# Ledger of designs, part 196: peptides against a protein of PDB entry 4GMN

Target 1, 375 residues: chain A of PDB entry 4GMN
Amino acid sequence: RYANITLLALVTLASIGTDFQETLVKGNQGSRESPISAADEEWNGFDDADGDAMDVDQKSSSGEDQEEDYEEIDVKEDDEDDDDDSITSEMQADMERVVGADGTDDGDLEDLPTLRELIQTAVPQLIRLSNLPIDSDESLTIQSHALSALNNISWTISCLEFANGENANIHNAWYPTAKKIWRKTILPILEADSADLKLATQVTSLAWAVARVLHGETPTDGNPHRKFISLYHSSKQQAGGNSNSIEEPEDPFQGLGVKCIGVVGSLAHDPAPIEVNREVGVFLVTLLRQSNNVPPAEIVEALNQLFDIYGDEELACDKEVFWKDGFLKHLEEFLPKMRTLTKGIDKRTQPELRTRADEALLNLGRFVQYKKKHA

## One batch from the design tools (peptide; made by RFdiffusion4, then SolubleMPNN)

Design b2_p21_5_s2 (from b2_p21_5, 14 letters changed)
Fold by OpenDDE base, seed 1:
Structure b2_p21_5_s2 (fold): chain B 375 residues (1-375), chain A 21 residues (1-21)
Amino acid sequence: as target 1 above (375 residues)
Amino acid sequence: KPIKLDEKAIEQFKKWRVTFS
């Protein structure tokens, strides 16, 4: 009984995270619709003429109106005001306010009550539920649902632009909570060394969502980048042997390998320690060197992470890692392989993978040219 | 200002969101 209510609440919180994203997407689309200037096309009313309504006097008979007293059973539709519509309206109002708000840097969410309650009330409870002792199938189910809710909320928040001080109030409110998710949920699960690839996939998805906001400010306690690199290698070893491999998700970009690359890439951004950056950079470049044995989606993600980490020449990692460790040479040597890989992807069967590979190939060519000019 | 959404983030989120059936 308590489990079912807890699971329902966790499903609801996970749904709220998805609906909030859909509201964000709709709000951003509506802002691009410039008001179509209603051209005042004066619809000139057609003066349709005087057609003689013939007075057909048909006198027909006095049928006895049997007053069948239909007792109108007043089915009071109890308007169960679907509490879902109220939450959606508050989320919509929050989105309209966030679109309008000049970002105050105070981390105050007074104007964003739904987002405030998600961050301040819901997430701390989800962290607690994700840390329950696993002693039953019920506790495992609660943990999985709590991770799913945290995943959806964290991914939704990670869809906000935080570069150049955009949404600074939301960033400042989320930042301490994101660090708490990392330290209290992600790290303990990664340290439990469970052979459960499903749990590892869930925690890695959550870790990516959190690390996409925290970047190099993600807590370095226990060298989490090495744990995710180890998880990447372990996942490849397991997929090669037993038919009980977690069915590779039909979407190539949903694989545990892609998630691990996304996490470690995000962790390696400035101001990450140079040694963390180096270990991640070497891992990513090694995937490109071994590209014949790496899924195309992981190559696309590894390239994107390399562009994002080493795109700025003013960062310490450019001089201390990118140039010192000779990454440009590896990217240049990979460029013809990437052309072959991208051309080998069928546009009909894998349209998204092909599109993202075409983009990554274009960006690789531009990135190599950029780095050669700035050598 | 309109919330700049990272379009790349949205596409990734659509993939990584957990839907309950």
Scores: peptide ipSAE 0.238, ipTM 0.861, DockQ to the pose 0.790
Fold by OpenDDE base, seed 5:
Structure b2_p21_5_s2 (fold): chain B 375 residues (1-375), chain A 21 residues (1-21)
Amino acid sequence: as target 1 above (375 residues)
Amino acid sequence: KPIKLDEKAIEQFKKWRVTFS
């Protein structure tokens, strides 16, 4: 009885995190008349210096118009008006206030009561529930649901821009709580050295969400980057042995390997210790060198992390790691391999993976060119 | 102003969210 009520409350908190994000997305799209085409996310790590248009000689291969009669699969929009009454009027009003809030640096979430209660009341309870002694299947289920709720809340908050003092009130409220999640939930579970890949995947997803806000300010106690690198390697060793279908997540990006890369990449950002940055950078560059044995989705994520870590030449890691350890040479040597890898992805069966690989390839070419100009 | 959303965050979250059926 109490377990079922606790589980329902945890599911509700996890749903609140998802609905909040969907409302943020809709609110932002409604303010931008142009649909964000995935193509217009130019990597902004370049100053818009001289447009030497690479003459991509578009050899017009006149491919014959095979009119493949795509049968219009009449996807009945079952208008299940699931009045998902989960979005309280207070949550919607919080979304509207968040989307509308001019950056009044009033560190009080007074104008964001639902978000305040999520951060100040709900998250501390979820941290407690995630740390219960595991003595039953019920306690394991409670931990898993608490981690799911923390994941959804943390990911939702990580969708807010915090650069340049944007949303400083929310950042200031979240930052100490994010550090508590890291120290009280993530680190203890990583230290327990559980062979449970499901738990490891949940914790790694949560760790990525938290690290996307904390970046290099993530607590460095116990060298968490090395634990996630170790988890990456351990996950590869286990996947190679037992043909037990761990249902490879239908989405190649959902893999534990991608999550580990995302976490360690986020941890390596300034102001991370230079040795943490170096160990992560060497790990990521090593994946590119070993690309024949690495899933394409992990290569895409590793490239994006490398661009985000080393895109700014003013950072200490550019001089002390990127240039000093000769990363440009490895990226340049990888560029032909990335072209081959990207072309090998079937657009029909893996459209998203192909799109993200095409983008990462484009960005790799631009990044190599940029770094060569600034050498 | 509309909150600047991290668009990369949104795409990643659509993947990483736990949905309960």
Scores: peptide ipSAE 0.234, ipTM 0.860, DockQ to the pose 0.768
Fold by OpenDDE base, seed 2:
Structure b2_p21_5_s2 (fold): chain B 375 residues (1-375), chain A 21 residues (1-21)
Amino acid sequence: as target 1 above (375 residues)
Amino acid sequence: KPIKLDEKAIEQFKKWRVTFS
């Protein structure tokens, strides 16, 4: 009885997440602001605006170097690992800490009460339900439904604009909760090393949604990028052996491989540790080198992730990884292969895959030209 | 079965980047 009520509640929460998404989409369609198609952000390389270098006369005002002593705020994360097996008390204290952070001005989400309740009330309960001991088919079903609800909420939020301080109130409300989903839901499931590809696909979908907001600020504890890279390889090995059991998703972009690429790509953004960025970048470039054995959708995703990670030349990863590890050469060598791959996709049978491959091919050409100009 | 994401809503959202004014 309780399980059926819990499952109904989880289905309802997952439905609310999708209905909220539809409401947001409809709201944005009602605001006649031209669809900034994220796909139509053609990576316009810096047009050299021949803007006349106005001779800003360098008046050498010798302003004294005040060495601002950056007090290293030793954020002692006192992770007091109190080993008390009462998951209930620590979860309650962690819920109280997320609720009892008095400093989230309750005013910032006043206009968004549904979103507030989803973040503050629903998600903590979903995290709890995702962490239930798996001792039965019932507990596994509860976990799967909790993950589905978290996935729908997280994907909905990950589709909001947060660039340039947009939706900062929502970002600030979501950010600690997103980290909590990562630490308390995603990591434990990844660490359990489950051979369940269904569970792995669910957690990877959730991880992608969360990492699309947190980017390089995603917790690096336990090297999650390596776990997703390992999962990518493991999924390929299993698919090669048992052709019958992995229902290839109807959509090529919903494959576990694409999701793994999306997660690790998101994790590699600034301010990710340069070593995390390098390992991900090498993984992605290696997929391009091995493209004959890689599904086209995974190549498209790997390219997009490479553009997003290395599109900014001011970032440390450009110098320390992109240029240092010779990624430009690999991208340039891949360009003719990408043209062949893209042309091999039938527009009639796979119109979306073809469109996204045509876009990725165009962006690859532009990206290579840009990087050659800025070498 | 996991509740399928509305892939259309996601692709729409990816295009539309909802900003609350």
Scores: peptide ipSAE 0.062, ipTM 0.723, DockQ to the pose 0.084
Fold by OpenDDE base, seed 3:
Structure b2_p21_5_s2 (fold): chain B 375 residues (1-375), chain A 21 residues (1-21)
Amino acid sequence: as target 1 above (375 residues)
Amino acid sequence: KPIKLDEKAIEQFKKWRVTFS
């Protein structure tokens, strides 16, 4: 009985975390002035000067335009008013306040009572539940649900912009709690050295959500980056030995390998210790060198992490790691392999993976050119 | 101000959210 109530509460908290995100997304869509892609603003370091358009001779094969009469399937939007009663009126009001907030009020989370209660009341209980001794299937289920709720909350918060002092009130409230999740939930589970790949996937997903906000300010105690690198390698050894269909997650980006890369990439950002950055950078570059044996989604993630870590030339890691360890040469040597890899992805069966690989290939070309100009 | 959302974060979250059936 108490277990069922606890599980229902954990499911509800995990649902609230997802619904909160959906409401954030809907609220941000309602305020759409043109989405300046956040990707274009931060990488304004590329002066557009030398657009030497290489003339790709488009040999115009005159394929006959068969006017296939695309019947406009008038998809009647059946306004199924799915009264998703899951979104409390309080949570809607919090989302309206967050979306409407002029960002000038250094106000406490007092104006965001649901978010306040999630961070200050719910998360501390979830941390407690994730740290219960595992002595029964019930305690294991409680831990898994607590990790799921922490995951959804942490990921939702990681979707907020915190750059340039945006959402500083939420950041300031979350930051100590995120460090507590890291130290009290993530590290103990990683240290328990469990062969449970499900638990490892849950904790790594949570670790990524937390590390996406904390970046290089993530606690370095016990060298957690090495534990995630070890977990990456261990997961590959287990997948290779058991021809049992571990159902590869239908989404290639949900794999434990991708999550490990995302975590260690996030941990390597400034102001991370240069040795942490180096070990992660070497790991990521090593994946590119071994790309024939690495899933394409992991290559895409490893590239994105390398761009995000080493995109700023003013950072100490640029001089002390990127240039010193010769990363540019490895990226340049990888560029033709990435072209082959990307072209090998079927657009029909894996459209997202192809799109993300095409983007990562484009960015790799640009990144190599940038680093060559700034050498 | 509208909350600036990290679009990459949103796309990533949609993948890593735990949905309970």
Scores: peptide ipSAE 0.233, ipTM 0.859, DockQ to the pose 0.806

Design b2_p21_5_s3 (from b2_p21_5, 15 letters changed)
Fold by OpenDDE base, seed 2:
Structure b2_p21_5_s3 (fold): chain B 375 residues (1-375), chain A 21 residues (1-21)
Amino acid sequence: as target 1 above (375 residues)
Amino acid sequence: GPIKLDEKALEEFKHWQQRFD
């Protein structure tokens, strides 16, 4: 009885977290349509004012219009408006304020009561539920739903812009809670070494969402980056051995491998310890060297993480890792492989993967050129 | 079985790291 009520409450919190994410994404009419599309921004490098625009001569080859009369199959989208009107007018008003909030320096979530209650009241309960002793299928179910709710809330918050002091009130409220999720939920699950693939995927997704906000300020206790690298390799070894199709997620970017890369990439940002940065950087560059055996989505994520980690030449990791370990040579040697990989992705069957690979290829070219200029 | 964070995967990674030094 209590477990069913708890389960219903957790499902409801997970739903609210999803709805909140969708509404924040819609309200933030800025370029970040998804938590994953945040990486789809063209890496502009540093504003070197010397815009030598290489005129890529768009030779408009006028290919002849073969009018293949594709019959419009009028798939009536039955708009089953499942108006799950679960977003209260108060939640909408909070989201509109988050999008519209002039940087009122007051770290008080007074103007965001729903978000405040999610962070201060709901999340601490979800953390407790995720830490229940696993002694029954019921406790596993509760943990899974608690992780799902924490994931949705954490992803939603990770979609907010925190650069330049934007949303500082939300950041300041979330930051201690995010650290608590990491220490009380993520680390204990990783240390238990008893995760199934589902639990590993859930905890890694949550870890990525949390690490996208904490970056290099993520607690380094117990070397969690090594645990996620180990999880990455273990997941690949299991997929190769059992012909049980681990249901490759329909979305290539929802794979455990991508999530592991996203976590460790986020953990490696400044002010991460240089040794953590080095271990992650070497891992990511090693994936590029082994790209013939790595899924394209993992290559895209590994590239984006490398750009984000090593984009700033003023950071200690640029000198002590990027240049010292010769990463530029590996990136330059990878350019022709990335072109081949990207061209091999069918635009019709995998349009998103192709788009993100085209962007990552473009950014890789720009990044290599930038780093060569600043060598 | 449980995904063990295989110490071997960590050893293999350390072996790759030593090739960048």
Scores: peptide ipSAE 0.027, ipTM 0.652, DockQ to the pose 0.019
Fold by OpenDDE base, seed 4:
Structure b2_p21_5_s3 (fold): chain B 375 residues (1-375), chain A 21 residues (1-21)
Amino acid sequence: as target 1 above (375 residues)
Amino acid sequence: GPIKLDEKALEEFKHWQQRFD
């Protein structure tokens, strides 16, 4: 009973997070075409499988045919279109304010009551639920749903523009909570080293969403970038061994490999420690060197991360890592391979992958030319 | 099985890092 209520509440929070994300993505599509591939975590519906058919042996007691006149209570099907509008008018008003915030309305979080309650009330509970002792299938289910809800909320918030002081109120409210998610949810799961592939994918998705806001300010305790690099390699070893199709998600950008790249790329941004940046940069450039064995989506993500990390020549990582470790040469040598890779993607079967690869190829050419001029 | 963050995968990464230098 309590578990079902908790599960329902978690599903509801995950749904709210998804609906909020969709609304924000639709709102942001009007301004910047950054294809934030929403992590469409498919709502894995409740497998109602364990219908234990209680064989109630109804003894056929021959009770007498009292013709009780069942008055046909004409139950008017009030089509209560329970438009269970999961989005309350308050949530819709908050979404409209967040989408319509042209950065000028430094509205306090007080003007965003739903978002405030999500950040201040819901997320701290989700963190607790995600960090419960796993002692039952029920606790695993609760953890999974808590992670999904945290993922959806974190992704939604990560879709907001925070550049130039935009949404600073939301950023300031989220930032300590994001660090708390990292330290209390993500790190403990990564340290347990007992995650299944599903849990690893969920925690990595959440880690990416959180790291997309925190960037190089993400807590470096225990070198989490190395854990995600290790997870990347471990995921490749498992996929290569069993011919059982681990159903690569239909979306190539939802793969665990892409998520690992997204996390470590985000972690490597300034002001990350130079050694963290170097290890991530070397990892990413190494993927490009091995591109024949790397899925195209992972190459696209690795390129985008490299552009974002090393796009600013004023950053310490440009001099101390990019130039010092000779990344330009590797990017130049990769350019013809990227052209071949991109041309090999069928526009009819994989239109998104092809578009993102065409963009990444264009950006790679521009980036190489930029770096050559600023050498 | 559980995805062990195989120390071997981290060693493989370190080996690649050392080969990049």
Scores: peptide ipSAE 0.028, ipTM 0.650, DockQ to the pose 0.020
Fold by OpenDDE base, seed 1:
Structure b2_p21_5_s3 (fold): chain B 375 residues (1-375), chain A 21 residues (1-21)
Amino acid sequence: as target 1 above (375 residues)
Amino acid sequence: GPIKLDEKALEEFKHWQQRFD
């Protein structure tokens, strides 16, 4: 009963997040077409599992009144509850600071009550539900739905323009909450001994949405970029062995590999530590070198991430990583391969992939020319 | 030279591989 109410609430929150995304997209139609296509995970509706009503024959056995003396097992409340209450209290205190009415540029959402309630009331509950002990199929289902709701909310917010101080009130309200999602939901799931590819895909999608706002200010504790690089490689090794069990998503841009690239690319932006940037840059450039064995969608994403990370020559990563590690040479050597790859994509069967590959190829040519002029 | 992933990224990779195996 409670599980069904919780699931209905989670599905409702996920739907509200989607409806809010559509509303924001319709409002922002004036400026840059941010690639919304990565957030359009079609919510595959509940398959109506045919309720075969197993006729549980209620045999009315009239068994007698044995007063079993339930000995009060004095369950020692072992004080392990202090760590969970500390997390909720710190979560509340940091959220109350964002609500503080005092005239600091703290993200006042007074004019955005629905978004305020999503960030301040719904997201903390979703974080809690995503961190429940997994002891049953019901708890797995709750976690999955909580992650889906967090994903939809986080993607929606990540589609807002925050450049040049746009939507600063929303950014300032979301930023501490995004860090909490990272620390309290994403990191624990990445550290948990789960082999579930579905869970890995969900947490990676959420991590990408969160990292699209936090960028290089994403918490670096536990080297999460390495975990996502590792997840990328592990997912490729499994796909090579058991070719039958990984249903590649129909959309090539919804693949776990693309999501891993999106996460690590976002994590590598300034002001990320130069070593994090280097490791990610090396990973991305290595994918281009190995492009014969890499899906075209992952190449497109890896290129876009490389352009965004290394597009500014004033950043420390340009001198200390891009030029120092000789990335330009690898991009130049990849340009003819990208032309061949892009031409190999059938416009009739994969129109989106072809369009995005044509754009990435154009941008690669421009980027290489830019870097050659600034050498 | 050939760009190589860091040994730590390879260790983390092996950790994830062992979880999926």
Scores: peptide ipSAE 0.017, ipTM 0.556, DockQ to the pose 0.024
Fold by OpenDDE base, seed 5:
Structure b2_p21_5_s3 (fold): chain B 375 residues (1-375), chain A 21 residues (1-21)
Amino acid sequence: as target 1 above (375 residues)
Amino acid sequence: GPIKLDEKALEEFKHWQQRFD
């Protein structure tokens, strides 16, 4: 009885977090592309105005219009207008305010009561539920749902712009809570002797969402970047042996490997310790060198993380890691491999992966050129 | 060849490997 009520409450909180994320994505689509596509910002190198556009002479080979009559399978989308009234009018009103409000510097969420209650009331309970002793299938289910709810809330908040002091009120309210999620939920699960790949995937997804806000200010206690690098490598060893169809997520960007890269990339941002940055940078560059055995989505994520980490030449990691460890040479040597990899992705079967790979290839060319100019 | 991680990253890797084996 109590378990069912707790599960229903957790499912409701997870739903609320999803709906909130979708509303943010839709609201931001009017101004900035989807937060999963936030990497789709063309890496406009810093203000060096000398735009020598390399004329990539794409000879349009006029391939003949074979009108293959693909029969329109009339998939009746039964528009079950499931009026899932899960978006409370209050939550929608909070979302509209988040998109429209000049963030006041005060971590006061007076104008965002639903978000305030999520951060201040719900999240602390979810953290508690994620730390229950695992002694039954019910406790495992409660932990999984608590992690899902924390994931959805954390992802949603990570989709907000916090650069230049935007949404500072939300950032200031979330920041201590994000650190609490990290220390009380993520680290204990990473330190537990659980071999459960599902739990590892859930905690890694949550860790990525949290690290997308905390970046290099993420607590370094217990060297979590090494745990995620280790998890990445361990997950690859399992996938090679058991042809048990771990249902490869239909979305190639939802894989545990991508999530591990996203976490460690986020952890390596300034002001992360130079040693943490170096270990992550070496890991990411090593993936590019081993690209023949790495899924394309992981290569795309690893490139984007490398651009974000090493894009600013004023950061200590540029001199102490990027230049000192000779990363430019590895990126330049990878450029022709990336062209081949990107060209090998079928636009028809994997349009998103192809688009993101085309962008990452473009950005890699620009990044290599930029770094050569600033050498 | 791959760039080597430090000994501690390798120890953490072995620890995770043993949990997944």
Scores: peptide ipSAE 0.017, ipTM 0.562, DockQ to the pose 0.024

